# Designs tried in a protein design run: peptides against a protein of PDB entry 3JWR. Part 24

Target 1, 323 residues: chain A of PDB entry 3JWR
Amino acid sequence: TRELQSLAAAVVPSAQTLKITDFSFSDFELSDLETALCTIRMFTDLNLVQNFQMKHEVLCRWILSVKKNYRKNVAYHNWRHAFNTAQCMFAALKAGKIQNKLTDLEILALLIAALSHDLDHRGVNNSYIQRSEHPLAQLYCHSIMEHHHFDQCLMILNSPGNQILSGLSIEEYKTTLKIIKQAILATDLALYIKRRGEFFELIRKNQFNLEDPHQKELFLAMLMTACDLSAITKPWPIQQRIAELVATEFFDQGDRERKELNIEPTDLMNREKKNKIPSMQVGFIDAICLQLYEALTHVSEDCFPLLDGCRKNRQKWQALAEQ
Target 2, 298 residues: chain A of PDB entry 3JWR as posed
Amino acid sequence: TRELQSLAAAVVPSAQTLKITDFSFSDFELSDLETALCTIRMFTDLNLVQNFQMKHEVLCRWILSVKKNYRKNVAYHNWRHAFNTAQCMFAALKAGKIQNKLTDLEILALLIAALSHDLDHRGVNNSYIQRSEHPLAQLYCHSIMEHHHFDQCLMILNSPGNQILSGLSIEEYKTTLKIIKQAILATDLALYIKRRGEFFELIRKNQFNLEDPHQKELFLAMLMTACDLSAITKPWPIQQRIAELVATEFWEQGDQVGFIDFVCTQLYEALTHVSEDCFPLLDGCRKNRQKWQALAEQ

## One batch from the design tools (peptide)

Design b1_p12_2_s1 (made by RFdiffusion4, then SolubleMPNN; from b1_p12_2, 6 letters changed)
Fold by OpenDDE base, seed 2:
Structure b1_p12_2_s1 (fold): chain B 323 residues (1-323), chain A 12 residues (1-12)
Amino acid sequence: as target 1 above (323 residues)
Amino acid sequence: SSEYEELDALLS
């Protein structure tokens, strides 16, 4: 395609030029092509292209395929969300110095997972999929969409000309796919809630050890969530804009719940409750985000900007909630 | 709690 040709021929700017090492990064000003260039830079600077002998054209095609398999009519859970998740992962690995704590296969898996974790998202949550009796709900009992996202990820990775993992040994390939699956499934916040207590307790007790395979898996899951939720850490103008996208998508779901399921949506999904957004954001930060970024910062102090951003945005939302 | 249900809706 013309898009592929343009991407493959383009000079990829440095991470510094693209600012993709910054936790404060925003994609708002970037074209789709520029987001793809950023993604190439992430793979390159993490040594994934070199270490796993990725062909440039194949990587370009894969990136474009991933992007294509996000829906454009979904307000938040689209390519830009996946891209920002991956960028946060990159920043956490580089600026947050987590790269030094992980294997190359883990890094490869996390980056692929971050980009792929919401593939073909429909702008509705698992509860809606289940209640609507969607065919996907018959295939999976839990984490319905996350299983679907992984299936889409696997489909793309195996598609002709998209096989970015072809340079891996059989064992490396198997390991990578296992980690990708675990990482994508971990983005189900229900699983996060279930598992986070173990992580926080290990941190609190100073018993956290990345050399333990179980704790490593747990950490990768927590890191995925931290990147997935990273919009909450962004500078206030960026956070506010993203919150509007989230609200738009949730309100669209609420409208569908009324129309298609004949149910009253929860306040979060109810456009008539827009005035509750600030207080709900405070609640979300307190219940989900703060402890995670505190724990992550304990693992790597260089991740502090995520925690600091989250705290600052809590203050901003609280101020709005008090008006 | 209603807050947990709202959170579950966000998280699901």
Scores: peptide ipSAE 0.031, ipTM 0.750, DockQ to the pose 0.163
Fold by OpenDDE base, seed 3:
Structure b1_p12_2_s1 (fold): chain B 323 residues (1-323), chain A 12 residues (1-12)
Amino acid sequence: as target 1 above (323 residues)
Amino acid sequence: SSEYEELDALLS
């Protein structure tokens, strides 16, 4: 395609030029081509291209395939969300110095997972999928969408000309897929809530050890969530704009719940309760986000900008809730 | 609270 030719022939700017090591990064001004260039740079600077012998054209095709398999009619859970998740992962690995704590296979898996974790997202949550009796709800009992996202990820990885993992041994391939699956499934907040207590307790007791395979797996899950939710850490103008995208998608679901399921939506998905967004954001930060970024900062102090951003945005949302 | 469960359901 013309898009592939343009991408493959383009000079890839440095990570410094692209500012993709910054936790404050915004993609709002970037074209789709520039997001793809950023993605190439992430793979290159993490040594994944060299270490796993990726062909440039294959990587370009894979990136474009991943982007193509996000829906354009979804306000938030689209390619830009996946790209921002991956960028946060890259920043956490580089600026946050987490790269030094992980294997190359783990890094490879996390980056692929971040880009792929919401593939073919339909702009509705698992609860809606279940209540609507969607065919996917018959395939999986829990984490329905996350299983679907992984299936889409696997389909793309196995598609002709998209096989970025062809340079891996059979064992490396199996390991990578296992980690990708775990990482994508970890983006189900229900699983995060279930598992986070163990992680926080290990941190609190100063017993956290990444050399333990179970604790490593737990950390990778927490890191995925931290990157997935990283919009809450962004500079306030960026945070507000992303919150509007999230609200738009949630309100669209609420409208569908009324129309298709004949139910009153929850406050979060109720367009008529837009005035509650600030207080709901405070609640979300307190219940889900703060403790995670605190724990992550304990693992790597260089991740502090994520925690600081979250705290600052809490204050901003609280001020709006008091008006 | 119901608001927390709602947030959880949306982000999951």
Scores: peptide ipSAE 0.034, ipTM 0.764, DockQ to the pose 0.144; fails the geometry check
Fold by OpenDDE base, seed 1:
Formats: structure tokens, sequence, C-alpha cells
Structure b1_p12_2_s1 (fold): chain B 323 residues (1-323), chain A 12 residues (1-12)
């Protein structure tokens, strides 16, 4: 395609020029082409292109295929969300120095997973999918959308001209796919809630050990969630704008719940309760976010900007809630 | 607690 030719021929700017190592990164001013260039830079600077012998054209095609399989009519869970998740992963690996704690296969899997974790998202949660009796709800009982996202990821990876993993051995390929699946499934917040207590307790007791395979898997899951939720850590103007996108998508679901399912939406999805957004954001930060970024900072102190950003945004949301 | 479960269901 013309888009592929343009991307493949383009000079890829440095990570410094693109500011993709910054935890404060914003994609708002970037074109779709620039987001693809940033993605190429992430793969290159993590040594994934070299270590796994990726062909440049194949990587470009894969990135464009991933981008194409996000829906444009979804307010938040679109390519830009996946791209920002991957950028936070890149920043955590580089600036947060988590790269030094992981294998090349784990890094490869995490970056692919971050970009792929919401593929073909429909702008509705698992509860809506279940209640609407969607065909996907018959295939999976739990983490319905996350299983679908992984299936889409696997489909793209196996598509002609998109096989960025073709340089891996059979064992490396199997390991990578296992980690990708686990990482995508870990973005189900229900699983995060279920598993986070074990992670926090290991940190609290100073028993956390990345040499333990189970603890490694647990850490990768927590890291995925930390990147997926990273909008809450961004500078306040960025945080506000992303929160508006999230609210728009949730209100769209609430409108559909009324119309299609004949149910009253929850406060979070109720357009008429927009005034509760600040207090709900404070609740979200306290219940879900703060402890995660605290624990991540204990694993790597260089991840502190995520925690600091989360704390600052809590204060901003609290001030609005008191208004 | 109920607000957190609703929030969890939305972000999952």
Amino acid sequence: as target 1 above (323 residues)
Amino acid sequence: SSEYEELDALLS
C-alpha cells in the first residue's frame, strides 16, 4: 500500500527527538504516520529488530496491520490508547530501567502485547458483552474481550507479510506467545484485582524475586496494568483530555445499555451524572492506581514519575470534586 | 466497594 511504502521509506527519528522515553509523553500532536515511526523506534531501541532479525518491511506492515485492526469509531479504546500503552512500556523499560530485569523475549512479548492488548475493541466492557449475549460471550466465560484481543493479535502475527516473529526458534516462539497471551489477559482489571494482593505482599515482605518464574509472571502482569492505566499518571492537561475520551466511551455504552438492553446504566456510564467524574476519578486512583505505582517504584525507583504523576492528578481531581 | 467494582468492570 501507499501507506506502507511511505512508512518503510521514512527516516525514523531518534527516541530523544520523539520524546518516547518520557513518562510525560503525549501523542495528541502526532499524525498516524508519526505514531508508526515511534513504534519502529521502540522496537529498534529495545534491540528487538537486531536480536530477532526482523525485516524492516515486515515490521512496518505489522505495525500498520495492528493499527488498522483498531476501530476508528471508538472514543478511547483505539490505536492511540494501544500506542500510549506501548510508549509507557517503552519508557518503563528504558527510563524506568526495567529492561535490565527482563529477558529479550519478555521485552518482545510485552511490546507486542501492549500494542495488541485492545485489538478490535468495540467500546464496551465484558459486562456489556455478556448481557448482550454476544457470540464472544459463548466462547469465553471470563476475560471475554481479552481473549478476543489475543486471538486478533495471533491472527495478525500469522498473516502473510506480518510475521515479525519468523526469526525466532520454535522454543522462543512458544515462549513469546505464552507471555503475550498472559500479558493481554492481565489487562482485564478483574484479574488485576484478583492477583495484585500477592504482588503487594511480596513487595511489603521484601520477598519479591524476579528469578522465581511465578513472581516473574506476576510482575509482567502488574507492569502491563501499570502501562494500560498510565493515562492517570500524565500531566494534568493530558489526563483531563484522556478522561474526557474515557467518559465519552462509557457514556456511549450507557446510552446503548438504555436503548439496546433496556437497563439503567451505572453512574460511571451515565451521561446525566457527569458531575460525579472528579469524585469517581479520586476513587479510581485510591482503589486501583496508587498502590500499583508504589509497588512498581519499589521494584525500580526510576519509575517514580508514574507514581508522582498519579499523586498529582489525585490532588487535581480531589480539588474539582470539592467544587 | 461497589463503586470500585463498577469502575473495575469498565476498565476491564
Scores: peptide ipSAE 0.035, ipTM 0.768, DockQ to the pose 0.149; fails the geometry check
Fold by OpenDDE base, seed 4:
Structure b1_p12_2_s1 (fold): chain B 323 residues (1-323), chain A 12 residues (1-12)
Amino acid sequence: as target 1 above (323 residues)
Amino acid sequence: SSEYEELDALLS
């Protein structure tokens, strides 16, 4: 395609030029081509292209395929969300110095997972999929959308000309896919809530050890969630804009819940409860986000900008809630 | 605890 030709022929700017190591990064000013260039830079600077002998054209095609398999009519869970998740992962690995704590296969898996974790998202949560009796709800009992996202990820990875993992041994390939699957599934907030207590307790007791395979898996799950939720850590103007996208998508679901399911939506998804957004954001930060970024900062103090951003946004949301 | 339960219900 012309898009592939343009991407493959383009000079890829440095990570410094692209500012993709910054936790404060925003994609708002970037074209789709520039987001793809950023993605190439992430793979390159994490040594993934070299270590796994990725062909440039194959990587370009894969990136474009991933981007193409996000829906354009979904307000928040689109390519830009996946791209921002991957950028946060890149920043956490580089600026947050988590790269040195992980294997190359884990890094490869996390980056692929971050980019792929919401593939073909429909702008509705698992609860809606279950209640609407969607065909996907017949295939999967739990984490319905996350299983679908992984299936889409696997489909793309196995598509002709998209096989960025072709340089891996069979064992490396199996390991990578296992980690990708676990990482994508970990983005189900219901699973995060179930598992986070173990992680926080290990941190609190100073018993956290990345050499333990179970604790490693747990950490990768927490890191995925931290990147997935990283919009809450962004500078306030960026946070506000992303919160509007999230609200738009949630209200669209709520509207569908009223019309299609004949139910009253929860406050979070109720357009009529728009005035509760600031207080709900404070609640979300307190219940879900703060402890995660605190724990992540305990694993790597260089991730502090995520925690600091979250705290600053809590203050901003609290101020709005008091108006 | 009530706030957590409400939020969990909202996020599930």
Scores: peptide ipSAE 0.031, ipTM 0.737, DockQ to the pose 0.141

Design b1_p12_2_s2 (made by RFdiffusion4, then SolubleMPNN; from b1_p12_2, 4 letters changed)
Fold by OpenDDE base, seed 5:
Structure b1_p12_2_s2 (fold): chain B 323 residues (1-323), chain A 12 residues (1-12)
Amino acid sequence: as target 1 above (323 residues)
Amino acid sequence: SKEYEELEELLS
């Protein structure tokens, strides 16, 4: 395609030029091509291209395929969300110095998972999928969309000309796919809520050990969530704009719930309750985000900007809630 | 809490 030719021929700027190592990164000003270039740089600077012998054209095609399999008519859960998740992962690995704590296969899997974790998202949550009796709800009982996202990820990875993992041994391939699956499934917030207590307790007791395979898996899950939710850590103008996108998508779901399911939406999904957004954001930060970024900062102090950003945004939302 | 269930519903 013309897009592939343009991407494959383009000079890939440095991570410094692209600012993709910054926790304060914003994609708002970037073209689709620039987001793809950023993605190439992430793979390159994490040594994934070299270590796993990725062909440049294949990587380019894969990136474009992933991007193409996000819906453009979804307000928040689109390519830009996936891209921002991956960028946060890259920043956490580099600036947050988590790279040195992980294997190359884990890093490869996390980056692929971050980019792929919401593939073909429809702008509705698992609850809506269940209540609407969507065909996917017949295939999976829990984490319905996350299973679908992984299926889409696997489909792309196995598509002709998109096989970025072809340089891996059979064992490396199997390991990578396992980690990708676990990482994508971990983005189900319900799973996060169930598992986070174990992680926080290990941190609190100073018993956290990445050499333990179970704790490693747990950490990768927490790291995925931290990147998935990283919008809450961004500088206030960025955070506020992303919150508007999230609210738009949620209100669209609420409108559909009224129309299609004849139910009253929850406050979070209710357009008529827009005035509650600031207080709900404070609640979200307190209930979900703060402890996660605190724990992550205990694993690596260089991740502090995520925690600091979250705290600052809590203050901003609280100030709005008091008006 | 009810808020957690709502949030789980949002992000799932």
Scores: peptide ipSAE 0.031, ipTM 0.743, DockQ to the pose 0.160; fails the geometry check
Fold by OpenDDE base, seed 2:
Structure b1_p12_2_s2 (fold): chain B 323 residues (1-323), chain A 12 residues (1-12)
Amino acid sequence: as target 1 above (323 residues)
Amino acid sequence: SKEYEELEELLS
């Protein structure tokens, strides 16, 4: 395609020029092509292209395939969300110095997973999929969408000309796919809530050890969630705009719940409850986000900008909630 | 807690 030709021929700017090591990064001003260039830079600077002998054209095609398999009519869970998740992962690995704590295969898997974790998202949550009796709900009992996202990820990875993992040994390939699957499934917030207590307790007791395979897996799951939720850490103007996108998608779901399922949506999904957004954001930060970024910062102090951003946005939302 | 279950339902 012309898009592939343009991407493959383009000079990829440095990570510094693209600011993709910044936790404060915004994609708002970037074209789709520029987001793809950023993604190439992430793979390159993490040494993934070199270490796993990725062909540039294959990587370009894969990135474009991933982007194409996000829906444009979904307000939040689209390519830009996946891209921002991956950028946060890159920043956490580089600026947050987590790269030194992980294997190359883990890094490869996390980056692929971050980009792929919401593939073909339909703008509705697992609860809606289940209640609507969607065919996907018959295939999977739990983490319905995350299983679908992984299936889409696997489909793309196995598609002709998209095989970015072809340079891996059989064992490396198996390991990578296992980690990708675990990482994508970990983005189910229900699983996060279930597992986070173990992580926080290990941190609190100073017993956290990445040399333990179980704790490593747990950390990768927590890191994925931290990147997935990283919009909450962004500078206030960025956070506010993203919150509007999230609200739009949730309200669209709520409207569908009323129309298609004949149910009253929860406040989060209820367009008529827009005035509760600030207080709900405070609640979300307190219940989900703060402790995660505190724990992550304990693992690597260089991740503090994520925690600081989250705290600052809590203050902003609280101020709005008090009006 | 019930609060976490409700949150899981909202965020799932």
Scores: peptide ipSAE 0.027, ipTM 0.716, DockQ to the pose 0.184
Fold by OpenDDE base, seed 1:
Structure b1_p12_2_s2 (fold): chain B 323 residues (1-323), chain A 12 residues (1-12)
Amino acid sequence: as target 1 above (323 residues)
Amino acid sequence: SKEYEELEELLS
């Protein structure tokens, strides 16, 4: 395609020029082409292209395929969300120095997973999918959408001309797919809530050890969630704009719940309760986000900007909630 | 808490 030709021929700017190592990164001013260029830079600077012998054209095609399989009519869970998740992963790996704690296969899997974790998202949550008796709800009992996202990821990875993993051995390939699956599934917040206690307790007791395979898996799951939620850590103007996108998508779901399911939406998804957004954001930060970024900072102190950003945004949301 | 369930619904 013309898009592929343009991307494949383009000079890829440095990570410094693209600012993709910054935890404060924003994609708002970037074109779709520039987001793809950023993605290439992430793979290159993580040594994934070299270590796994990725062909440039194949990587370009894969990126464009991933981007294409996000829906344009979804307000938040679109390519830009996936891209920002991957950028946060990149920043955590580089600036946060987590790269030094992981294997090349784990890094490869995490980056693929971050970009792929919401593929074909429909702008509705698992609860809606289940209550609407969607065909996907018949295939999976738990983490319905996350299983679907992984299936889409696998489909793309196996599509002709998109096989970025073709340079891996059979064992490396299997390992990578396992980690990708686990990482995508870990973005189900229900699973995060279920597992986070073990992670926090290990940190609290100073017993956390990345050499333990189980603890490694747990850490990768927590890291995925930290990147997926990273909008909450962004500078306030960015955070506020993303919160508006999230609210738009949730209100759209709430409208559909009323119309299609004859259900009164929760406050979070109720367009009429927009005034509760600030207090709900404070609750979200306290219940879900703060402890995660605190724990992540204990694993790597260089991840502190995520925690600091989260704390600053809590203050901003609290100030709005008091008005 | 009910808030956690609503939040789980948000991010799931």
Scores: peptide ipSAE 0.032, ipTM 0.752, DockQ to the pose 0.157; fails the geometry check
Fold by OpenDDE base, seed 4:
Parts: sequence; structure tokens; C-alpha cells
Structure b1_p12_2_s2 (fold): chain B 323 residues (1-323), chain A 12 residues (1-12)
Amino acid sequence: as target 1 above (323 residues)
Amino acid sequence: SKEYEELEELLS
């Protein structure tokens, strides 16, 4: 395709030029081509292209394939969300110095997972999928959408000309896919809530050890969530704009819940309760976000900008809630 | 797809 030819022939700017190492990064001004170029740079600067012998054209095709398998009619859970999740992962690995704590396979898996974690998202949560008796709800008992996202990820990875993992040994391939699956599944916030207590307790007791395979898996899950939720850490103007996208998608679901399921939506998804967004954001930060970024900062102090951003946005949302 | 479900089972 013309798009592939253009991407494959383009000079990829440095990470510094693209500012993709910054936790304050915004994609708002970037074209789709530029987001793809940023993604190439992430793979290159993490040494994934070299270490796993990726062909440039194959990587380009894979990136474009991932991008095209996000829906354009979904307000928030689209390519830009996946791209921002991956960028936060890149920043956490580089600027946050988490790269030094992980294997190359783990880094490879996390980056693929971040880009892929919401593939073919339909703008509705698992609860809606279950209540609507969608065919996907018959395939999976829990984390329905996350299983679907992984299936889509696997489909793309195995598609002709998209096989970025072809340079891996059989064992490396299996390991990578296992980590990708675990990472994508970990983005189910219900699973985060279930597992985070163990992580926080390990941190609190100073017993956290990345050399333990179970704790490593737990950390990767927490890191995925931290990147997935990273919009809450962004500079206030960026945070506000992203929050509007999230609200739009949630309200669209709420409207569908009224129309299709004949139910009153929760406050979070109720368009009529838009005035509750600031207080709900404070609640979300307190209940979900703060402890996660505190714990992540404990693992690597260079991740502090995420925590600081979250704290600053809490203050901003609180100020709006008092109006 | 069925093929991917089988792969998921192998990875579980």
C-alpha cells in the first residue's frame, strides 16, 4: 500500500526529536504517520529490532496492521489510546529506568501488548458485553474483551508479512506470547483490583523482588495498568481533553444501556450526571491510581513524574468538584 | 478463531 511505502521509506526521527521519552508526551499534534514513526523509534531504541532481527518493512506493516484494527468510531479506546499506552511504557522503560530491570523478551512483550491491548475495542465495557449477551460472552467467562484483544493481537502477529517475531526461537516465541497474553489480560481493571493488594503489600513490607517469577509477573501486570491509565498523569490540558474522550465513550455506552437494555446507567456512564465528573475523577484517582503510581515510584524513583502528574490532576479535579 | 483459542490453551 501507499501508506506502507511511505512509512517504510521515511526517515525515523530520534526519540529526543519525537519527545517520546517524556512522561508529559502528547499525541494530539501528531499525524497517523508520525505515530507510526514514533512506534518504530520505540522498537529501535529498545534494541528490539536488532536483538530480534526484525525486518524494517515487516515492522512497518505490523504497526499499520495494529493501527487499522482499532475502530475509528470509538471515542477513547482507539489507536491513539494504544499508542499513548505504548509511549508511556517506552517512557517508563527509558526515562523511568525500568528497562534495566527487565529482560529483552519482557520488554518486547510489553511493547507489543501495550500497542495491542485494546484491539478492536467496541467502546463498551465487559459488563455491557455480558448483559447484551454478545457472542464474545459465550467464548469467555471473564475479561471478555481482553481475551478478544489478545486474539486480535495473535491474528496480526501471525498474518503474512506481519511476523515481527519470526526471528525468535520457539522457546522465546512461547515466552513472549505468554507475557503478551498476561499483559493484555492484566488491563482488565477488575483483575488489577484483585491483584494489586499483593503488590502493594510486597512493596510496603520491602519484600518486593523482581527475581521471583511470580512477583515479576505481578509487576508486569501493574506496569501495564500504570501505562493504560497514564492519561491521569498527563499535564492538566491533556488530562482534561482525554477525560472528555473517556466521558464521551462512557456516555455513549450509557445511552445504549438505556435504549438497548432498558436500564438506568451508572453515574459514570450517565450523560445527565456530567456535573459529577470532577468528583468521580477524584474518587477514581484515590481508589485506583495514586497507590499504583506510588508503588511504581517505589520500584523506580525515576517514575515519579507519573505520580506527580496524578497528584496535580487530583488537585485540579478537586477544585472543579468544589465549584 | 478456533486456531487462536487452541494457542491460548497451550499458553495457559
Scores: peptide ipSAE 0.018, ipTM 0.591, DockQ to the pose 0.030

